# Peptides against a protein of PDB entry 6A30: the designs that were tried, part 45

Target 1, 150 residues: chain A of PDB entry 6A30
Amino acid sequence: AQDADNVLQPIMDLLDSNLTLFAKICEKTVLKRVLKELWKLVMNTMERTIVLPPLTDQTMIGTLLRKHGKGLEKGRVKLPSHSDGTQMIFNAAKELGQLSKLKDHMVREEAKSLTPKQCAVVELALDTIKQYFHAGGVGLKKTFLEKSPD

## One batch from the design tools (peptide; made by RFdiffusion4, then SolubleMPNN)

Design b2_p15_4_s2 (from b2_p15_4, 6 letters changed)
Fold by OpenDDE base, seed 2:
Structure b2_p15_4_s2 (fold): chain B 150 residues (1-150), chain A 15 residues (1-15)
Amino acid sequence: as target 1 above (150 residues)
Amino acid sequence: SKSEERIKELTEKMK
């Protein structure tokens, strides 16, 4: 459980910041599309982080996600005017784009088979993330989340 | 877990 929390915490911090912003500025339909893209990004990031790099060092994921997340902290206060909202979306999209690039920079180590312990951590992490994206029914549909490659 | 509690809080905010 602690290992799963360590893996999830950086992701949750990133998601919390971005989703809070998007929930304020996006219409429901746009928000759903954004959530789908975020889901794909999170899944791809987890796959590469857990399956590909030896550096399961939770600290590195946290550091990488923090380094990319720092840009969003400035926007907390003012209800963005339409112009400010657009800029915030642009900045958020830029941050997400950087996370996508992180995928390319992760060292492809030979896919070592995950140990049973690592598999259990991944499963727990995935369940938690699915619950987060479902958000009590206001987020993504369970059917969409279940079709994602585990 | 702390993560589950945070997810619950976020879920309530999104409702």
Scores: peptide ipSAE 0.032, ipTM 0.615, DockQ to the pose 0.736
Fold by OpenDDE base, seed 3:
Structure b2_p15_4_s2 (fold): chain B 150 residues (1-150), chain A 15 residues (1-15)
Amino acid sequence: as target 1 above (150 residues)
Amino acid sequence: SKSEERIKELTEKMK
């Protein structure tokens, strides 16, 4: 459990800040689309992290997320004006689009079989992330999370 | 766990 928490902490910190902002500024339909794209991003990032050596993984997730999260200044949640919210969504969509392109450039190192310990950590991490994205029923549907090919 | 507490806090904020 402690190892899973250590792996998830950087992801959860990023998601907490971004989702809190998006929940305030986005309409329900837009929020669901953003959550679907974030789900794909998180799943792809975890897949890459699990394939990469454990020590480089926290740094790479943190760096990938930090490079994209650097635009979220800890500034006082001034309710962004309608124009600011639209621009933030556009920037977030652009950043997500760039991450999808980065997938094509990262050579899939051959998926070495995960050790039993790594499999247990991944399973716990996946359950936690599914619960997070479901968000007590206000987030993504369980059927979408369970049937996702990612 | 810290993760469960954060999920609960986020769920309450999204309601």
Scores: peptide ipSAE 0.039, ipTM 0.625, DockQ to the pose 0.789
Fold by OpenDDE base, seed 5:
Structure b2_p15_4_s2 (fold): chain B 150 residues (1-150), chain A 15 residues (1-15)
Amino acid sequence: as target 1 above (150 residues)
Amino acid sequence: SKSEERIKELTEKMK
């Protein structure tokens, strides 16, 4: 459980800030599309974080995720002409972009078989993420989350 | 877990 939380917390912190913003400013259809893209990004990041590198690299990934998340506060280019909502969307998109960049910087190692411990962490992490994206029924459908090839 | 608590909070905010 603690290992899963360590892996998920940086992702959840980023997702929480973005989803809270999107829930306020986006209509339901736009929000659904954003959630789908975030789901893909999270799944791909998890695959690289848990399946490809050893669990020991999780601290490095967490630090990188936090650095990219915090660094975005300083780079607030006040574009003066944008509505508050547009600026918030831009900031959220920038944060997502940083997460994507982090994914690309992860060393792709050869796919190794997961140890029983890694499998347990993956299962717990996946369940938590599914619940997060389902969000009590206001997010993505369970069927979509379960059938996703990611 | 902290994650479960955060999920609950987020779920309530999204309602």
Scores: peptide ipSAE 0.035, ipTM 0.617, DockQ to the pose 0.780; fails the geometry check
Fold by OpenDDE base, seed 1:
Order: structure tokens, then C-alpha cells, then sequence
Structure b2_p15_4_s2 (fold): chain B 150 residues (1-150), chain A 15 residues (1-15)
């Protein structure tokens, strides 16, 4: 459980910084599309971090997410104005475009066999992330999360 | 867990 929390913390920090804002400004269909792309990114990042641990799990996840999410950090500005909302949508769209490019670069590195301990951590982390993306029913459907490559 | 609590909080914010 503690290992799973350590893996999840950087992901949760990134998601918390952006998804709350996106939920407020995006139309439902757009938000779902964003969530689907973020789900893929998170799954890929976790897979790479757990399968290829050259760095501590926390540092690697944080670095990978920051490298691909640099557009997301500029959105941390408390945007009270309508003009700011448009800029946020533009930034979000730009970030989504970058995420799409990342999908193309998702080199299926050969799934190195995870140790039983790593498998247990991944399983716990995946369950938590699925719950997060489901968001009590306002996020992604459970059926989508279950059909997603685990 | 701490993560579960945070998920609950985020879920409420997204409603």
C-alpha cells in the first residue's frame, strides 16, 4: 500500500493541478476526450516507470509527467476572467496535441516481466487510478477503464 | 489511504 501511494503521488499532483480546472471549463464530451488521453498517458508512464526503473518511481513519474505536461503548469494561474478561459482552452488543446504525439511515440517497450512485488504495486495503483478517472461516475465509464489495456 | 482521501476530494470538486 505504501509503495502504491508513493507511485501515485506524483501522478495525483499533476492531475489535481489540471483536471479540476478542466472539469469547470470544458464541455462534457471534450472533458471525456481529455480524460481518455490522460488515462493513456498515465498508464504508459506507470508502465515505463515500473518496468524500466532507472530512477526512483516518484522522480521518474514526476519528470516524465512534467516533460510532457509543461503546457499544463502554465495553466495554474487562477483564471477568473472569460478571456483567461479561452486561453486555457487553447493551452489545453495544445497540450492534447502533444499528448497525441506522445501516443505515437509510445514505444511498446517489451513488457519486461514484473516481479511479484511490482505486479502487486501496479495492481493497487491501477485500481486507485481507475477510481480517480471514474470520479464517482462523472468521469470515464467503468467499461472503458476495464477495456483499456491494463 | 491518503490517495483515497484525495480522490474523494477531487470527485466532489468535479460534481
Amino acid sequence: as target 1 above (150 residues)
Amino acid sequence: SKSEERIKELTEKMK
Scores: peptide ipSAE 0.039, ipTM 0.624, DockQ to the pose 0.848; fails the geometry check

Design b2_p15_4_s3 (from b2_p15_4, 5 letters changed)
Fold by OpenDDE base, seed 4:
Structure b2_p15_4_s3 (fold): chain B 150 residues (1-150), chain A 15 residues (1-15)
Amino acid sequence: as target 1 above (150 residues)
Amino acid sequence: SKSQERIKKLTEEMK
């Protein structure tokens, strides 16, 4: 569990502030759409990070996310004013747009085989991410999460 | 776990 948490830390740091913001200011339908896009981005990031580079490359993930997610605030997002909220959404969208390009910025390498331990960590991490996006039933539907592209 | 706490927090924020 701790290993999975460590693996997820860079991604979760990105997600926490953005999802908190979106949960507060977005209409339900818009929020669902945003969650779907974030899910795709997370899965793509996980695939690239886990399959190509070693799982220990948390530093690399963090660096890439930091580079492409400039302006990401770590921590609880305060409810902004209406004007501030619009700007925050725009900034978040811009950051997410950069995140979608992460695959292109990584050197293409051959897929690496994972040890049984690494596989177990990845499985636990994936389950945790699914739970996170499901959010006790108020987030994405389980059916979507199970069928989502990776 | 830390992740579970994050899930709980997000769940509450989305309700």
Scores: peptide ipSAE 0.250, ipTM 0.824, DockQ to the pose 0.790
Fold by OpenDDE base, seed 2:
Structure b2_p15_4_s3 (fold): chain B 150 residues (1-150), chain A 15 residues (1-15)
Amino acid sequence: as target 1 above (150 residues)
Amino acid sequence: SKSQERIKKLTEEMK
């Protein structure tokens, strides 16, 4: 459990800051759409980090943003402020690209498959992230989260 | 756990 918490700490810090902001500024339906896109981005980032050899963070960010960034940009957050809610979401997505660093926490050896211990940590981490996005029932539906490839 | 506390906090913020 402690290992999983350590692995999740950077992700949770990023998610806490961005989701707290979005919860304040977004209407509920818009927020749900944003959460779905963020979930996809997180899952894809984790998958690439775990499955692919260490690629440059820039390459991972660029690929993820190209695939999912356009969807996030369409989130019409009617923000009264000059700070385009779209830009905030874009910035959040860009910051989520830093999840590539999760590999350093999860995998010590670049060339080897995950050890059973590392797999257990990843599974626990994924469960925690699912719970986070579910947010006691006010976030994403469990059925949606469970359809995501582990 | 620290993570569970964060989840609880987010849950309250999103209500």
Scores: peptide ipSAE 0.251, ipTM 0.828, DockQ to the pose 0.794
Fold by OpenDDE base, seed 5:
Structure b2_p15_4_s3 (fold): chain B 150 residues (1-150), chain A 15 residues (1-15)
Amino acid sequence: as target 1 above (150 residues)
Amino acid sequence: SKSQERIKKLTEEMK
């Protein structure tokens, strides 16, 4: 569990900041669309991480994600003024763009077989991410999350 | 866990 949390922490830090902002600013329909796009991005990034480099490269991914995510004020987003909200959305979009760039920079290496421990960590990580995006039923539907290629 | 706390927080923010 701790290993899975460590693997997910950089991604979750980015997601927490962005989703908290979007939950406050966006109506439910818009938020759902944002969640779907974020889900796709996360799944694609994880797929590349699982299929390509060993878990040691997660530190690099984490460092890259943190380096780009440091600009997101982790603070309780006070209801931003309209101007502040626009800037925050722009910043969030920029951070998401950096995540996409990270995905593109991941060189496709030959698929390495995962050890049983690595498999267990990945399974736990995937379950945690699914639960996160489901958000107690107010987020994405379980059926949608389960149909996504793991 | 930290992850469970994050899920709870997100759930509350999305209500």
Scores: peptide ipSAE 0.240, ipTM 0.818, DockQ to the pose 0.752
Fold by OpenDDE base, seed 1:
Structure b2_p15_4_s3 (fold): chain B 150 residues (1-150), chain A 15 residues (1-15)
Amino acid sequence: as target 1 above (150 residues)
Amino acid sequence: SKSQERIKKLTEEMK
C-alpha cells in the first residue's frame, strides 16, 4: 500500500490541482466528460510508463505529465469574475490538450516484464485511481472504470 | 492512507 501511494503521489498532485478547479467551475455533465478524457489519458500514460521503463522511479509518471502541462498552482484559484473563470477553463483545456500529445512523443520500446511484487503494486495503484475517479459516486461510474483496459 | 484522504477530499468538493 505504501509503495502504491509513493508511485501515485506525482500524478495525484497533478490530478488534485486540475480536478479541484474543474469541480468548482464545471457543471456536472461537463465535469464527467472531462473526467472521462482524463481517465483515458492517465491510463495511456501509465501503460507506457509501466511497459517501457521499469517500475523503479516513482516520480517518472509525474515527470512525464508535467513535461507537457504546467500544473496549475496548488493555490486557491480565485475566480473573481465570470470572464476570469472562462479564461481559466480555456487555459486548463489547452494544457490538458497538450498532455494528450504525450502518446505521440513516446517511442515504443520493447515491453518489460514486471515482477510479482511490481504487479501487485500496479494493481493497488490502479484500484486507487479507479476509486479516485469514482469519487464516492459523484465522479465516473464504476462500470465505465471497470471496462478500461489494464 | 494519503491517497484515501485525497479521495475523500475530492468527493466532498464534487458534491
Scores: peptide ipSAE 0.235, ipTM 0.816, DockQ to the pose 0.827

Design b2_p15_4_s4 (from b2_p15_4, 9 letters changed)
Fold by OpenDDE base, seed 1:
Structure b2_p15_4_s4 (fold): chain B 150 residues (1-150), chain A 15 residues (1-15)
Amino acid sequence: as target 1 above (150 residues)
Amino acid sequence: SVSQKRIKELTEKMK
């Protein structure tokens, strides 16, 4: 449980800041689409973090998130005006697009089989992330989360 | 867990 929390904390920090903003500025349909893309991104990031042995899960996620998060100034989440909201969505989409391109550059090092302990941590982490994205029913449907390749 | 508490907080904010 503690290991899962350590792995999830950087991801949750990124998601919390962005999703809270998107939930306020986006219509439900748009928000669901954004959540689907974020879900894919999180799954891909986890896959890479698990497959790449040398970086502590926290450092790699933190570095990936920091490199792309430099644009999220710790500035007071002023509710962006409608014009600012559109630009923020565009910037977020651009950042997500860059993360998707990062997928192509990370050479599939041979998926070293996770140890049983690592598998258990990943399963717990995935369950937690699914609960997060479901968000008590206001987020993604359980059926979508279950059909997504783990 | 810390994550579960945060999920609960986020769920409340998303309502």
Scores: peptide ipSAE 0.061, ipTM 0.671, DockQ to the pose 0.823
Fold by OpenDDE base, seed 2:
Structure b2_p15_4_s4 (fold): chain B 150 residues (1-150), chain A 15 residues (1-15)
Amino acid sequence: as target 1 above (150 residues)
Amino acid sequence: SVSQKRIKELTEKMK
């Protein structure tokens, strides 16, 4: 449990500020779309951090932004506030790229498969993140979250 | 857990 909390803390810190901001500035429907994009970004970041060899923060951010950022730029979410909601999402995506540091919380030896303990921590972390994005029913649907590759 | 408490707090803020 403590290991999972250590892994989750950086993610939750990044999500807290950004989601609070988005909840204030976005309509419910728009917020759901933003949450979907953030979910994809988080899952992609975790997948790359866990499955791929150590990448530099710049490499991860660049790759994540290249794959997901182009879709966000085209979605001009008509945020009523003059602050380019796209820029805010872009900044949030950039901040979420710092989740590459999640690897530092997972004592990974080079070229070794995840230990059973590490797998258990990852599973618990994923469950917690799913609960976070579900947000007691006001966030993303469970069915959507469950379709994401673990 | 600390994480669960925080999730509850965030859920309330998002309502």
Scores: peptide ipSAE 0.058, ipTM 0.664, DockQ to the pose 0.753
Fold by OpenDDE base, seed 3:
Structure b2_p15_4_s4 (fold): chain B 150 residues (1-150), chain A 15 residues (1-15)
Amino acid sequence: as target 1 above (150 residues)
Amino acid sequence: SVSQKRIKELTEKMK
């Protein structure tokens, strides 16, 4: 459990900052689309982190997410004007769309069989992330999360 | 777990 928390902490920190902002500025339909793209990004990032030899797990997830999150300046939560919020969502969606295309070009090195311990950590991490994205029923539907290719 | 507490906090903020 502690190992899973350590792996998830960088992802949770990024998701906390981004989702809190998006929940305030986005309409429900737009928020659902953003959550779907974030779900894909998180799944792809986890797959790469687990399948690629452990580069220090915390730095790769943080760097991949930070390279795409660089647009969120730590600035004071100035409620971006409706125009600024829309542009930020559009830019974030564009960046997420480009990441999904990068997946097709990355030569899947043969997924080395995970050790039983690694499998247990991945399963716990996936369950936690699914619960996070479901967010007590206000986020993504359980059917979408369960049917997503693991 | 720290993750479960944080999920609960985020869920309440999104309501």
Scores: peptide ipSAE 0.050, ipTM 0.656, DockQ to the pose 0.815
Fold by OpenDDE base, seed 5:
Structure b2_p15_4_s4 (fold): chain B 150 residues (1-150), chain A 15 residues (1-15)
Amino acid sequence: as target 1 above (150 residues)
Amino acid sequence: SVSQKRIKELTEKMK
């Protein structure tokens, strides 16, 4: 459980900030589309983090995620905020871009068989993320989350 | 877990 939390916490912090913003500024259909893209990105990141590198690399990924999350506060190019909403969307897009960059920096190693410990971490992490994206029924449908390649 | 607590909070905010 602690290992799962260590893997998920940086992602959850980033997702929390973005989802809170998107829930306020996006129409329902747009929000669902954003959630689907975030889901794909998170799943792809988790696959690389858990399946490809050993658990020791998770600390580096967590540090990278935190650096990218915190670094976004400093580089606020004051684009002329025509509206508070436009600036918020731009900031959210920038945060998503940082998450994508992190994915590209992940070391691609050969796919190894998961150890029992890694399997347990994956199981807990996937359950937690599914619950997060479902968000008590206001997020993505359970059927969509279950059909995603685990 | 920290994640479960946050999920509950987010679920309430998204309603």
Scores: peptide ipSAE 0.056, ipTM 0.664, DockQ to the pose 0.769

Design b2_p15_5_s1 (from b2_p15_5, 5 letters changed)
Fold by OpenDDE base, seed 1:
Structure b2_p15_5_s1 (fold): chain B 150 residues (1-150), chain A 15 residues (1-15)
Amino acid sequence: as target 1 above (150 residues)
Amino acid sequence: SSSQKRIKELTEKMK
């Protein structure tokens, strides 16, 4: 459980910052679409992180999140006026775009077989992420999360 | 877990 939390913490920090903003600004239908794209991004990132040596990817995700998180902190305090909301969406989109670029730069190293311990951590992490995106029923449907290529 | 607590907080914010 602790290992899973350590793996998830950087992702959760990113998602917490962005989803809180999106939930406030976006219509429900738009939010669901954003969540679907984020889900795909997270799953792809996790897949690569699992396939790649875990140490490099956690640091890269953490570093990417830190570099981008500093830009979000300045915007966090002001209640987005309509004009500020657009800029915040743009900044959030830019952050998401950088995550996508990270995906493109993450060279698929040879799929190292996960140890049983690593598999258990990944399984727990995936379950937690699914619960996160489901968000007690207000987020993505469980059926969508389960059908998404794990 | 810390993650579950965070999920709960997010769930409440999303309502």
Scores: peptide ipSAE 0.086, ipTM 0.715, DockQ to the pose 0.790
Fold by OpenDDE base, seed 3:
Structure b2_p15_5_s1 (fold): chain B 150 residues (1-150), chain A 15 residues (1-15)
Amino acid sequence: as target 1 above (150 residues)
Amino acid sequence: SSSQKRIKELTEKMK
């Protein structure tokens, strides 16, 4: 548990700052859409960083950010284009690209399967992240979190 | 757990 907390600390610091701000400025419906996009981004980043460590982090993160950024600007979250809120969400998505740094904490050997200890840490980390996005029922639905590819 | 405490704090802020 302590090892999982240490691994998650960088993610939690990033998410705490951004989600606290979004909760204050967004309507509930908009916030839910933002959380869905952030969830997808976090899961995709973790998958590529942990499950596929050999992949070049920078190029894949850039592609993901571009796809999600375009989706956000096209009003997927029902925010006006070029609004301060939309720009803040886009900036937060860019900051989530820094989750690639988690690779150094969770996967020391890039080309090999995770050890049993590493697998246990990843499982605990995933459960914690799901709980974080569920946020006691005010965030994303459990059914959405459980059905997402992980 | 530090993570659980942070989750609780965020949950309260989102209410």
Scores: peptide ipSAE 0.088, ipTM 0.716, DockQ to the pose 0.783
Fold by OpenDDE base, seed 5:
Structure b2_p15_5_s1 (fold): chain B 150 residues (1-150), chain A 15 residues (1-15)
Amino acid sequence: as target 1 above (150 residues)
Amino acid sequence: SSSQKRIKELTEKMK
């Protein structure tokens, strides 16, 4: 459980900051679309992180996500004016773009078999992420989340 | 867990 929390913490910090912002400035339909794109990005990042060498990539992802999470918190206190909302969306898009660039730099090495401990951490992490994106029924549907390749 | 607590808090904010 602690290992799963350590892996998820940078992602959850980024997602929490972005989703809190988007929930305030976006209508429900736009928010759902953003959630779907974020889900795809997170799943693709997780898939590559599992396949790729564990420590260096996680540190880079964690550093990138933490740097961006702190940048978003500075804008969190003031109810964004319309101009502030646009700038925050632009900053969030840049952050997601940097995450995508990091993904592109991740060289697919041959999928190493996961140890039982690694499998348990991945399963717990995936369940937590699914619950996060479901958000008590206000987020993505469970059926959509379950159809994503584990 | 810390993640579960955060999920609950986010769920309430998104309602």
Scores: peptide ipSAE 0.096, ipTM 0.729, DockQ to the pose 0.776
Fold by OpenDDE base, seed 2:
Structure b2_p15_5_s1 (fold): chain B 150 residues (1-150), chain A 15 residues (1-15)
Amino acid sequence: as target 1 above (150 residues)
Amino acid sequence: SSSQKRIKELTEKMK
């Protein structure tokens, strides 16, 4: 469990920043669309990380996600002005776009077999992420999350 | 876990 938490921490930091911002500035339909794109991005990133050497996985995910998450202010309590909100959405969209482009630059390595411990960590991590995106029913539908390739 | 606590907090923020 602790190993899974360590693996997830960089992802959760990025997701927390994004969701905190989006929950404040986005209407429900836009928020749902953004969550779907984030879900796809997270799944793709994890898939690539699992294929990479296990010892570098956490650092790689953290580095990749942090490079694109720097512009999101977690702590902004004040409701942004309309102009600020629009700019924040634009910036968030730009950041997500940059993350998607990372896919084109990453070479798919040959899938290596994971140890039983690594498999358990990955399974726990995936379950946690699914729960996160479902958010007690206010986030993405379970059916959408279940269609993602494990 | 720390992750589960975080999920709960985020769920409340999204309501």
Scores: peptide ipSAE 0.095, ipTM 0.727, DockQ to the pose 0.751

Design b2_p15_5_s2 (from b2_p15_5, 7 letters changed)
Fold by OpenDDE base, seed 2:
Structure b2_p15_5_s2 (fold): chain B 150 residues (1-150), chain A 15 residues (1-15)
Amino acid sequence: as target 1 above (150 residues)
Amino acid sequence: SKSQERIKKLTEEMK
């Protein structure tokens, strides 16, 4: 459990800051759409980090943003402020690209498959992230989260 | 756990 918490700490810090902001500024339906896109981005980032050899963070960010960034940009957050809610979401997505660093926490050896211990940590981490996005029932539906490839 | 506390906090913020 402690290992999983350590692995999740950077992700949770990023998610806490961005989701707290979005919860304040977004209407509920818009927020749900944003959460779905963020979930996809997180899952894809984790998958690439775990499955692919260490690629440059820039390459991972660029690929993820190209695939999912356009969807996030369409989130019409009617923000009264000059700070385009779209830009905030874009910035959040860009910051989520830093999840590539999760590999350093999860995998010590670049060339080897995950050890059973590392797999257990990843599974626990994924469960925690699912719970986070579910947010006691006010976030994403469990059925949606469970359809995501582990 | 620290993570569970964060989840609880987010849950309250999103209500």
Scores: peptide ipSAE 0.251, ipTM 0.828, DockQ to the pose 0.795
Fold by OpenDDE base, seed 5:
Structure b2_p15_5_s2 (fold): chain B 150 residues (1-150), chain A 15 residues (1-15)
Amino acid sequence: as target 1 above (150 residues)
Amino acid sequence: SKSQERIKKLTEEMK
């Protein structure tokens, strides 16, 4: 569990900041669309991480994600003024763009077989991410999350 | 866990 949390922490830090902002600013329909796009991005990034480099490269991914995510004020987003909200959305979009760039920079290496421990960590990580995006039923539907290629 | 706390927080923010 701790290993899975460590693997997910950089991604979750980015997601927490962005989703908290979007939950406050966006109506439910818009938020759902944002969640779907974020889900796709996360799944694609994880797929590349699982299929390509060993878990040691997660530190690099984490460092890259943190380096780009440091600009997101982790603070309780006070209801931003309209101007502040626009800037925050722009910043969030920029951070998401950096995540996409990270995905593109991941060189496709030959698929390495995962050890049983690595498999267990990945399974736990995937379950945690699914639960996160489901958000107690107010987020994405379980059926949608389960149909996504793991 | 930290992850469970994050899920709870997100759930509350999305209500």
Scores: peptide ipSAE 0.240, ipTM 0.818, DockQ to the pose 0.724
Fold by OpenDDE base, seed 1:
Structure b2_p15_5_s2 (fold): chain B 150 residues (1-150), chain A 15 residues (1-15)
Amino acid sequence: as target 1 above (150 residues)
Amino acid sequence: SKSQERIKKLTEEMK
C-alpha cells in the first residue's frame, strides 16, 4: 500500500490541482466528460510508463505529465469574475490538450516484464485511481472504470 | 492512507 501511494503521489498532485478547479467551475455533465478524457489519458500514460521503463522511479509518471502541462498552482484559484473563470477553463483545456500529445512523443520500446511484487503494486495503484475517479459516486461510474483496459 | 484522504477530499468538493 505504501509503495502504491509513493508511485501515485506525482500524478495525484497533478490530478488534485486540475480536478479541484474543474469541480468548482464545471457543471456536472461537463465535469464527467472531462473526467472521462482524463481517465483515458492517465491510463495511456501509465501503460507506457509501466511497459517501457521499469517500475523503479516513482516520480517518472509525474515527470512525464508535467513535461507537457504546467500544473496549475496548488493555490486557491480565485475566480473573481465570470470572464476570469472562462479564461481559466480555456487555459486548463489547452494544457490538458497538450498532455494528450504525450502518446505521440513516446517511442515504443520493447515491453518489460514486471515482477510479482511490481504487479501487485500496479494493481493497488490502479484500484486507487479507479476509486479516485469514482469519487464516492459523484465522479465516473464504476462500470465505465471497470471496462478500461489494464 | 494519503491517497484515501485525497479521495475523500475530492468527493466532498464534487458534491
Scores: peptide ipSAE 0.235, ipTM 0.816, DockQ to the pose 0.800
Fold by OpenDDE base, seed 4:
Structure b2_p15_5_s2 (fold): chain B 150 residues (1-150), chain A 15 residues (1-15)
Amino acid sequence: as target 1 above (150 residues)
Amino acid sequence: SKSQERIKKLTEEMK
């Protein structure tokens, strides 16, 4: 569990502030759409990070996310004013747009085989991410999460 | 776990 948490830390740091913001200011339908896009981005990031580079490359993930997610605030997002909220959404969208390009910025390498331990960590991490996006039933539907592209 | 706490927090924020 701790290993999975460590693996997820860079991604979760990105997600926490953005999802908190979106949960507060977005209409339900818009929020669902945003969650779907974030899910795709997370899965793509996980695939690239886990399959190509070693799982220990948390530093690399963090660096890439930091580079492409400039302006990401770590921590609880305060409810902004209406004007501030619009700007925050725009900034978040811009950051997410950069995140979608992460695959292109990584050197293409051959897929690496994972040890049984690494596989177990990845499985636990994936389950945790699914739970996170499901959010006790108020987030994405389980059916979507199970069928989502990776 | 830390992740579970994050899930709980997000769940509450989305309700």
Scores: peptide ipSAE 0.250, ipTM 0.824, DockQ to the pose 0.763

